# Ledger of designs, part 17: peptides against a protein of PDB entry 3S8F

Target 1, 157 residues: chain A of PDB entry 3S8F
Amino acid sequence: VLTLFVAVPSLMTAFTVAASLEFAGRLRGGRGLFGWIRALPWDNPAFVAPVLGLLGFIPGGAGGIVNASFTLDYVVHNTAWVPGHFHLQVASLVTLTAMGSLYWLLPNLTGKPISDAQRRLGLAVVWLWFLGMMIMAVGLHWAGLLNVPRRAYIAQV
Target 2, 166 residues: chain B of PDB entry 3S8F
Amino acid sequence: DEHKAHKAILAYEKGWLAFSLAMLFVFIALIAYTLATHTAGVIPAGKLERVDPTTVRQEGPWADPAQAVVQTGPNQYTVYVLAFAFGYQPNPIEVPQGAEIVFKITSPDVIHGFHVEGTNINVEVLPGEVSTVRYTFKRPGEYRIICNQYCGLGHQNMFGTIVVKE

## One batch from the design tools (peptide; made by RFdiffusion4, then SolubleMPNN)

Design b1_p9_3_s2 (from b1_p9_3, 4 letters changed)
Fold by OpenDDE base, seed 1:
Structure b1_p9_3_s2 (fold): chain B 157 residues (1-157), chain C 166 residues (1-166), chain A 9 residues (1-9)
Amino acid sequence: as target 1 above (157 residues)
Amino acid sequence: as target 2 above (166 residues)
Amino acid sequence: AQALFDAVF
């Protein structure tokens, strides 16, 4: 049984998205090895939110490989590590993608563009969300490695 | 122009796919390294052992908490533990320091957790199955058992104690 | 090597 083979299509998908971002950045005038990153629309919360979600999903995906490993799962199973993992997967990628989608959807539904103030507020929200999520995720993974159990209010640490 | 654009897109895609494949091997290598250097205390999976959860309290090695700790050899013990709503039996579990302890854990009711603080003992306990964990306590003292699987209204208060005696 | 393979995959 090749359990980790599931990582192959996941990684292919992830890096295909990255390829799409590179292409988009180059179409927007970005040049060189990394210049395309700066050319992406970082002033648009509808773009920034899902991209930050993708960034959070990277360590989460790596953790998924760990969780799927029989011997390593023995170490992390039912510890704070697990909530750390799915908070990256759900509360980072899924939630930020949903947030970004709203920044696109609402203007289209109402026919009213977002104001500059709303745009700036949106950027602040998604960046702060990402930062908080990363802090929490690192803490949970660390706690998990220190054998802090999930679904318990106490731990010997 | 269309052909040129198509080729450019394919080139970027191929590059990122190659990177993806490389990262896959990096992750595998990291796992392999971790396993090679941190195998101490890893307990290999044993054979699946089954019990009848409806009778486990009435008959068999789990039925009498006074007989739950069985010496099986020199400095070797088997401890038959029940995880139930909402506690552990026996409680406390008394074992000697330095002895090899084989925990045989099962549940008469619902799924529970068996997490021993200060150790790497952490298993889910399923009704109808016996979880087997081998451990040697090097330090005397009290070790708390925590249920880390939601099992009902009293889950948060479900604790046990292992007392390791000199 | 086989044990490692089985543990990972």
Scores: peptide ipSAE 0.018, ipTM 0.805, DockQ to the pose 0.051
Fold by OpenDDE base, seed 5:
Structure b1_p9_3_s2 (fold): chain B 157 residues (1-157), chain C 166 residues (1-166), chain A 9 residues (1-9)
Amino acid sequence: as target 1 above (157 residues)
Amino acid sequence: as target 2 above (166 residues)
Amino acid sequence: AQALFDAVF
């Protein structure tokens, strides 16, 4: 019940953030239905990391609603599905947001901008992290649906 | 100007609200799909039943493993199972093929899991609460019981066996 | 803490 109560304000927040991103993209010269996305600063790891986190949070949030269902939870509870959900919510959104925050915070605190090499390395790190998290999350969700148990080192499948 | 900016923001908000509504239907469809394709995993919950975990080992239907399997009908059995640190009793659990088995599972100590491989049986076992699961084994053989809830130092080695006889 | 800060920044 609590999960469903917080789901509505969370969705509202998500779409508000999306609206802010659209506005920012349009201010940067983006036009059309999707042109604003391309206009966002994808060359900045401080931007890319949190956004990738948000993208991972979308299926994770949907999974949260599934986990809160009294009927569907019988299928997924204490299976590999649950760790998959956690990795989308924490290891993706929270971790990538923290990483992105550091890419902004450290240059700001030191007063020294990051070099181009550091910027490119940062982009590589956050994209690779996101890719790895998506692979693992999809695998865990799939395994969970195949009845692979959570907190066990052995499974029938 | 401020008025133009305000109007633009409202337009974007309306657009995203429309998108959110569309996504709501997508989510409903995904839930419906999951429900339709994975209904075999649904285990109906039994009526809430309480027991005293401090005395369950000494008295009552869980106290004697030799009396744990009770025939309640011509092709119906009740099995009183204890999940404890770190194992199950009785072990093995012997039941006939094709019979309706009602598992009554509880714990004398901490929370455990009761996951039977090859079946949809997957429940948490709480001290003071009786978990009720109904299942019919169609195939004879051995089914492993796995604890999928962390319960202490021996958690990883906590296994049981159900033997289904022809 | 200050020494650590000075070493990093």
Scores: peptide ipSAE 0.005, ipTM 0.770, DockQ to the pose 0.013
Fold by OpenDDE base, seed 2:
Structure b1_p9_3_s2 (fold): chain B 157 residues (1-157), chain C 166 residues (1-166), chain A 9 residues (1-9)
Amino acid sequence: as target 1 above (157 residues)
Amino acid sequence: as target 2 above (166 residues)
Amino acid sequence: AQALFDAVF
């Protein structure tokens, strides 16, 4: 009930954020239907990390609706599907947002900008983290649909 | 200037909201597809039933494992299963191939799982509640029951067996 | 600790 109650407002919020990103990209010189995406500051880990988190949250959010559906929950409940969902929501969105926030917060708190080396390392970290999370999440969701149980060390599939 | 910016932002928001609405229909379609392709074989049945977990071992249909399998009609059975720390009873559960089986599962102690490998039978078992699952085994053989809800130190070793006879 | 902090940030 709670999930379904917040699903529509959450989607509206997410797409409003996307609209804000489009506006920002166009202000930065992006043109066309997709050119505004390229104009966004992809060289800043404080930007990239939360955005990647949002991208991971898309399938995770859809999965939330699935998990909250009575009929579909019978299929996915206590399978590897559930950890897959959590890793998208927590380990992707929350974690990447936290990581990105540090790249904004620390320079502001210390009054020192991050070095170029730190910036490049940060970009590598958040991208690798995202890719790893996507691989794991896709694998877990797939395994869940194949009836691999969670909280069990064995599976006969 | 501020008005122009506001109007531009609003236009983008409207566009993305329209896209959002379209995506809702896509998600609904995907959910429907998933439901159609992955839910075959298990039918949840019955209303919420309550039992006293403190007496379920001493009286009632779960008390005697030898009487746990009850024929309720032609090619229809009800199986009263206890999930406990750390196992299942009866064990093995013996049922005929092709029969409609109604599992009535409860717990005398803590929350357990009831996951039957090779099937989509997968329910939580709560003390004081009866989980009801309807299933027909089409293939003879042994089906392992796995606990997929943490229930204590012996959780990982909590297994049962369903034997489907020809 | 302060020296380490200054070195990292």
Scores: peptide ipSAE 0.012, ipTM 0.760, DockQ to the pose 0.013
Fold by OpenDDE base, seed 3:
Structure b1_p9_3_s2 (fold): chain B 157 residues (1-157), chain C 166 residues (1-166), chain A 9 residues (1-9)
Amino acid sequence: as target 1 above (157 residues)
Amino acid sequence: as target 2 above (166 residues)
Amino acid sequence: AQALFDAVF
C-alpha cells in the first residue's frame, strides 16, 4: 500500500512553502541559519496567522502518518486523539489561514487600511487562538493515548 | 538577477527537501517505537467475517443472549455480543478473571462503537461484519462499555457492562 | 522490523 510514501509529495509541497518563506526573509535582509525568520513581517496578522497555522500543521501531519498506519490507528481510532488531530489540521491551519486571508481581504475590499489598533488586536487574536488550539490539541492527543473515548461525555481516566 | 534568484531558491528547496526526508525517517522511528510500546498483546487481524444483520437476532450464535458466552477451552471463552440502538447484549457480560476472551461483535441495525474502559478494546461494529477482539482481564471488577460512534438520538446513553469474576 | 513494515506499507 506504500502508506508512508503518500506523505512524501505532501512533505515536498509543504517544505517548498518553507523555502519560499526563507527566500522572502532573506530578501528582507535576514542572514544566517535563523536570521531570515526574524526578518519576516511578524507585525502583520495577515502573515502571522497562516504561519502559525503551518506550525500547527507540523504535529498534525505527523499524527496523520500515525493515523494512516493500520496497526497504530487501532490504538487511537475513535479516541480523543482524533479530534485532537482535526483541531490541528482544520481549526489551526485552515482556520488561521482563513483569518489571515481576512486581514488582507477586508482592507482591500473597503479600500481602507487597517488602523494600528486593529493590527495589534489582530495579532493578539491570532496568537491567542494559536495558543488555545495548541493547549487543546495537546490535551486531546494526551487524553486519546490514555484511551479517553471520542463522542462520550464520561471517561474513566 | 532572475537566474541568481532562481538558483538561490533551488538551494533552499534542496535543503528543505533533505530536511523533509530526515523527518520522514524520524516519523518511521516514532511509529516503530509506538508499535513496540502500545500494541503489546493486541494487534488486529485483518480476516473479514460476514453475517446477515437481518437474521442475526433470530438464528446463530448471537440469537440468544443467555448462550452468548461459550467456553471454547479450559481457560478460553468466546463471547457473542450485539451492539444495537441503544445498548449491548448480553448485558452484563460475565467472564472469569484470567481467561482469554474472544469477543465476536456485530450489529443488527447501524454502526456502533465498542469501547471498553480500562482496556485497549476499541472497535467499530458494522452491520454485516463481525469484529473480533481478543483480551484477557487480569483484574476482577466491572468494566464499562461505551459507544464511541454516533448511532442516533440515544447514542449518549448507550452503555454496557463487563463483569469479571474472580 | 516486519511489524513496522506491515504497519506502514
Scores: peptide ipSAE 0.015, ipTM 0.794, DockQ to the pose 0.056

Design b1_p9_3_s3 (from b1_p9_3, 5 letters changed)
Fold by OpenDDE base, seed 3:
Formats: sequence, structure tokens, C-alpha cells
Structure b1_p9_3_s3 (fold): chain B 157 residues (1-157), chain C 166 residues (1-166), chain A 9 residues (1-9)
Amino acid sequence: as target 1 above (157 residues)
Amino acid sequence: as target 2 above (166 residues)
Amino acid sequence: NEALFNLVF
């Protein structure tokens, strides 16, 4: 129980970000429980990338609680589960946030706005990245639950 | 306008914080449920046992691989295993089917893994500490031991075998 | 591999 309380500050931070997104969506005309989501700028890869990262971070965070739990960690430790967790936390949230930041930073540094073609390509890249990461992460978590070892090129299962 | 925006943000934050707390309780409940319904057997933390990694190969129960398997009861055995760069001792480990096996595993050099495929045996092996794992093999056959903790250039080739005899 | 092991260890 005490171990789970460690997650409280992190959850507070994460959901503060979500609150900011809700506020932004409502300012853009979104209404209702979910209408604000649709109102967000989903046509901008600089926005979509970190949001997709956040979405990947949610199951990763839940897994973090599992990994921090003594009894449950025994089941998943040094299995493919752990790399799966890493890819949800680092390769999704951190990486996609970096990608999104780049889509904002480069136009500002160069003084040139991105073309429509570049924007569409950027959207394709971040969505494909997210999809690939989710497939890999789910596969790794599944393999981990089947006791596939980490850092091994072969498995009996 | 700024004041109105600030109040709106606070309202949303309160909602999300409430959701956060609710999710925390859900996670606690899920963990509790998992522990309560776990059928594979939860292995509790054992007492910390220490050994001197510099002498473990020369003196003590790990020194002679021929004496590594010790019968402690009619259907109980203790197996003293060394994980080292890059292998396991003894290899193979021979144990009878249906017997309760207590593995006492340590390392003379660096951290290794002890992962037995087809079982729930999966522990890190630290120099100076003894890892204790209890397991009963219900099926005869060969079980591969895999090092799942990076231990050097030969890590990928570090394998052992447990042979369970009828 | 064995040669590498002997070189390093």
C-alpha cells in the first residue's frame, strides 16, 4: 500500500497536464465530457506526438506500479515485461515528446513554417511510431507474462 | 479574463485529481485481487544469507560440485549452485521428480541471472549473497537455465541444465 | 569467443 502511494505525486503531475489539455480544448470550442478532445489540434504533429506519448505512458505507469510491487515484480523481473515497460515509458512518452518538440522547434529556428506536405508526413510518422511502439510493447509484455527471459536470444516457450 | 481562466483551470485540476485518486484505489484493488487469486505461488522474501565470494569456490557447500546436491529429507533436497562467468555449477543439476528442491545460489564474481525455463524460478544472483528458491518439479525432463542479467562478453552463451529424473 | 574471454578475464 505504501509503495502505491509513491505514484500519487506522479499521477498528480500527469493529470495536471491532462487538465491543461482539457482547458485548451474547451477554449477551442469543445463541449461536454469528451468534446474538448475533438477540439484539440490533431492536425499538428507537434501536438499529436506528445499526446500519443502520454497515452502510451498510461499503461506504462500502471505497469510501473506492478514493477514496484514486491510480490508482482518477482513474476515479471528480468523477463520481456521489463523492456516492454521501458518502451512505453521512454520510447513512447519521452521519444514522442522529443519528436513533437522538434516539429515546433525547427520551424522557429529556421524561420520557415513547415509545408503542408511536411505536416502530413509528420503526422504519418508519429502515428506510425506510436502504432509500432504499441504493438511491440504489447508483445513484450505478453511474452514477459509467458516467462520469456530478458537479455536472451532464445526462449523455451 | 486571466482570473476566469485560472478558476477554470483549478476546477479541471480538481476533477482530474479526483480521478487520479480513484485510479489509485483501483490499482490497489487490482493488486490485492491479483495476490488473493494468485495460484502460481508467491515466494516471500527469505532471510538474508551472506557468503564470502572470494572463498566460496574453495570452502563450503559450493566448493565441490559432486556434493552440490544434498538430501535433507525423504523427499527434500538442497542444491548448492554457483553462477559464474560463464556457466553454472553443477551442470547438469540432477534432481528427482516430485521432490522439494531448495536451490541455494550464489556467485563468485559478478551479478548473474538464474532463470529456469518452464518454471517460475527467476532470481538475480549477487556475489556475497545467497539466493534461495524452493521448487518441486512435477514433470521429468530437461530444464534450461538462462542467465538473464548481463554479466559480460559471454553472457549470451551462459546456459545450464536441470535434469529431472523419474 | 573463448579467445575473447581469455583476453578479458
Scores: peptide ipSAE 0.006, ipTM 0.791, DockQ to the pose 0.015
Fold by OpenDDE base, seed 2:
Structure b1_p9_3_s3 (fold): chain B 157 residues (1-157), chain C 166 residues (1-166), chain A 9 residues (1-9)
Amino acid sequence: as target 1 above (157 residues)
Amino acid sequence: as target 2 above (166 residues)
Amino acid sequence: NEALFNLVF
């Protein structure tokens, strides 16, 4: 009940954030249906990290509804699907948001801007993290659908 | 200026809400697809049943592994299974091919898993509750039961076997 | 536990 209850507000929040991003992108000179995306500050890890987290959260959120659904949960429960879901929700969104927050917070707290080297390294870390998490999550979800169990060292496939 | 900005934001919000609604239907379709392709073979059966985990070993249908398989119809069986630390009983579980099997699974100790490889049988087993699953084995052979819920030091070695006879 | 489960699910 709780999961389904919070699903709607979460979706509303997510799309509101997206709307804000579109507005921001257009203010930055983006035009057309997708041009606003390119206009966003993709050179800033404080921006990129949480956005990538949000992207990972899309399938994760859908998975949350699946996991909360009685019939579907019967299929995926205690399979590799569940860890896959966790890695999207926690290891992607939460972790990347924390990383992004760090890139914003540190300069503000120290009064020192991050160097270009630090910025580039941050971007690399965030993108690599996202890529790794997507590979892992997709693999785990796939394995789960193939009935690979969690908390077991053996698998039928 | 602020008013114009608010109107613009509202327009984008409306667009994204419309998109959200569209995506909702996409997700529903994906869920339906998942159900259609991955839920075949196992159906939860029955209502919530409770048992006393402190007496389940001494009396009742789970007490004697030799009597755990009960024929309830011409091609229907009920199997009373105990999941315990660290194994299953009866072990092996012997059932005929093509018969409708109703598994009644409970635990005398802690929470366990009941995952039958090669099938969609995958339930948690709680002390004091009876997990009920219905399945028909179409292929003869041995099916391994594994515990996919941590239950203690011997969790990784907790296995059972279902033998499906022709 | 049942109350908690009913809340979550």
Scores: peptide ipSAE 0.006, ipTM 0.765, DockQ to the pose 0.032; fails the geometry check
Fold by OpenDDE base, seed 5:
Structure b1_p9_3_s3 (fold): chain B 157 residues (1-157), chain C 166 residues (1-166), chain A 9 residues (1-9)
Amino acid sequence: as target 1 above (157 residues)
Amino acid sequence: as target 2 above (166 residues)
Amino acid sequence: NEALFNLVF
C-alpha cells in the first residue's frame, strides 16, 4: 500500500522535472519534439550526472511496483533482483545526483572554475559510472529472474 | 506575452500527460508479461500460524528431527523443518518422489531463509511464525537448501539437503 | 549460472 501510494507523487515529480528540462532546452534553442533534448548542456557534468541518474530511476521505479505486487514479489523476493532494484535507485540516482552536485558546488564554494580537462574527466566519470551501473543492474535483474539467491555466494544457475 | 506563455505551458503539460499515459500502458504490459511468464509455481499465502520460538525445540512437532516427516495421506507428507543458526533440521530431509510435501518451517532464534535450488520454494522464516510451503518433487535426487537471509557469522555456510527418493 | 553471477559480482 505504501509503495503504491508513494508511486503517484514520485511520478508527478518525475514528469514535472521532465517538463522543466524541456522548457530549459527550448529556451536554449531546441525545437521540435526531441530537439530540446539536444539543446541541453550535455557538456556539463553537473547536469549530465543527475539526468543519467533520473534515467536509471525510471526502470527502478517500475521495479518498485513489481516488488510491491504480492504475486510478482514471490518470484523476485530475496533474489538478485532486489539488489538490482536498489542499485538503480541509490547507486545510480542518489549517487549521480551527489556527484553532479559536487561538480557545481565545489567550484562555487571555492570561487575557482573547473578547467576544461577537469570537465572532460568529470564527463568521463559520470558516463562510465552510469554505464557500469546499467550493466550491473541488468545483470542482477536477469540473475534474479533466473532464481539466483540474494545474500549467497553460490547459485545453481 | 503572458497568454502565449500560458499556452506554451499547457502544450507541454498535454504532451507529457500523453507520454505518461503511454508509459503507463507500457508498464502494465511489462507486468502482464512478467505474470504470464513467471507466475507458475507461486505459492499463495496461507493462514497465519504462530508458535513460541522459546519452546519449539523442546516440545511439539519440531522437537524431534526423527519424527519430522509425517505421512498425512497415501501420497502426502508434512515435514516440520527448523531453520536455526546455522543449519536445518532434519538434515537431510528425505521425501518420496511424486508425493505432495507440505513444509512447515519455523525458527527458534533469528530470521532465516529457506531457498530450495531447482524449485520455486523461497520463503523467509521468522521466529514465532510458521511458514507453510506446498511442493511436489517430480525428479529424484538431491536439492540444496540455501539461507538467503542474513542470520549471523555462519550465514554463508548455512545449507541443508532434501533427498527425493524414487 | 555461475558465469552470469560472476559477471555481476
Scores: peptide ipSAE 0.016, ipTM 0.780, DockQ to the pose 0.078; fails the geometry check
Fold by OpenDDE base, seed 1:
Structure b1_p9_3_s3 (fold): chain B 157 residues (1-157), chain C 166 residues (1-166), chain A 9 residues (1-9)
Amino acid sequence: as target 1 above (157 residues)
Amino acid sequence: as target 2 above (166 residues)
Amino acid sequence: NEALFNLVF
C-alpha cells in the first residue's frame, strides 16, 4: 500500500519552498549557513505571514504521518489531536497565506501602498495569530494524547 | 552566468531534497521505535464483521438488552452494545472487575462514536459493521461512554455508563 | 512485525 509514501511529495514540496527561501535570502545579501534567514524581508507582512504558516505546517505535517499510521491513529482518532492537526494545516498555513496574499493584493489592486502604520499593524496581526495558533495547537495535541474526545463538551482527564 | 545560477539552484534543491528524505526516514524510524517499545496499548484490528442494521434491533444478540452481557468463560464476557440516536444499549453496562470484556458494538441508524473515559476504548460505530474491542477494567467504578462522532441534534447529550463491579 | 509492515505499507 505504501501509505507513508504519501508524505514524500509533501516533504519534497515543503523543502523546495525552503530552498527557494534560502536562494532569495542569499540574493538579498545573506551569507553563511544561516545568514540568508536574516536577509529575508521580515518587515513585510505579506512575506512573514505565509512563512509563519509554513512553520506551523511542519509539526502539522509530522502529525499527518501519525494520523496516517494505522496503529497510531487508534490512539489519536476522534480526539482533540485531530482538530489540533487541522488547525495547524488550515488555520495556520492556509489562513496565514491568505492573510499574506491580501497584504500584497490589496495595495496592488488599489494602487495605493500600505502606510508604515498599516505595515506594523499587519506584522502584529500575523505574529499574534501565529502565537495564538501555536498555543492552541499544542494544547489540543496534548489534550488529545490525554484522551480528550473530539466533538464533546465534557471530558475526564 | 545563467549556467552558474542554475547549478547553484540545483545544488540547493538537491540538498533540501536530501534533507526531506532523511527526515522522512527519521519519522518512520521514530514511529517504528515507539511501536516496538510500546506495544501494550496497541490493539490489533479484527476482521470486518457485518450485520444488517435494519434487523439488528429485532433479532440477534443485540435485540435484548437483558441478554447483552454474555459470559463466555470463567472471567470472560462479551457485551453486545447498540449505539443509537441518542444513547447506548444496554445502559448501564454492568461488568465484573478484572474480567476480559469483548465489546461488540454496532448501530441501527447512523454513525456514532464509542469513547470510554479512562480507557483506550475509542472506536467509530458504523451501521452494518461490528466494532470489536477487548478491554479489562482493573478499577471498579463508573466509566462514561461518550459519542465523539456527530450523529444529529442530540449528539451532545449522547452518553452511556459502564459500571464495573468488584 | 506485521503491525510495522502495515504501518508503512
Scores: peptide ipSAE 0.012, ipTM 0.803, DockQ to the pose 0.050

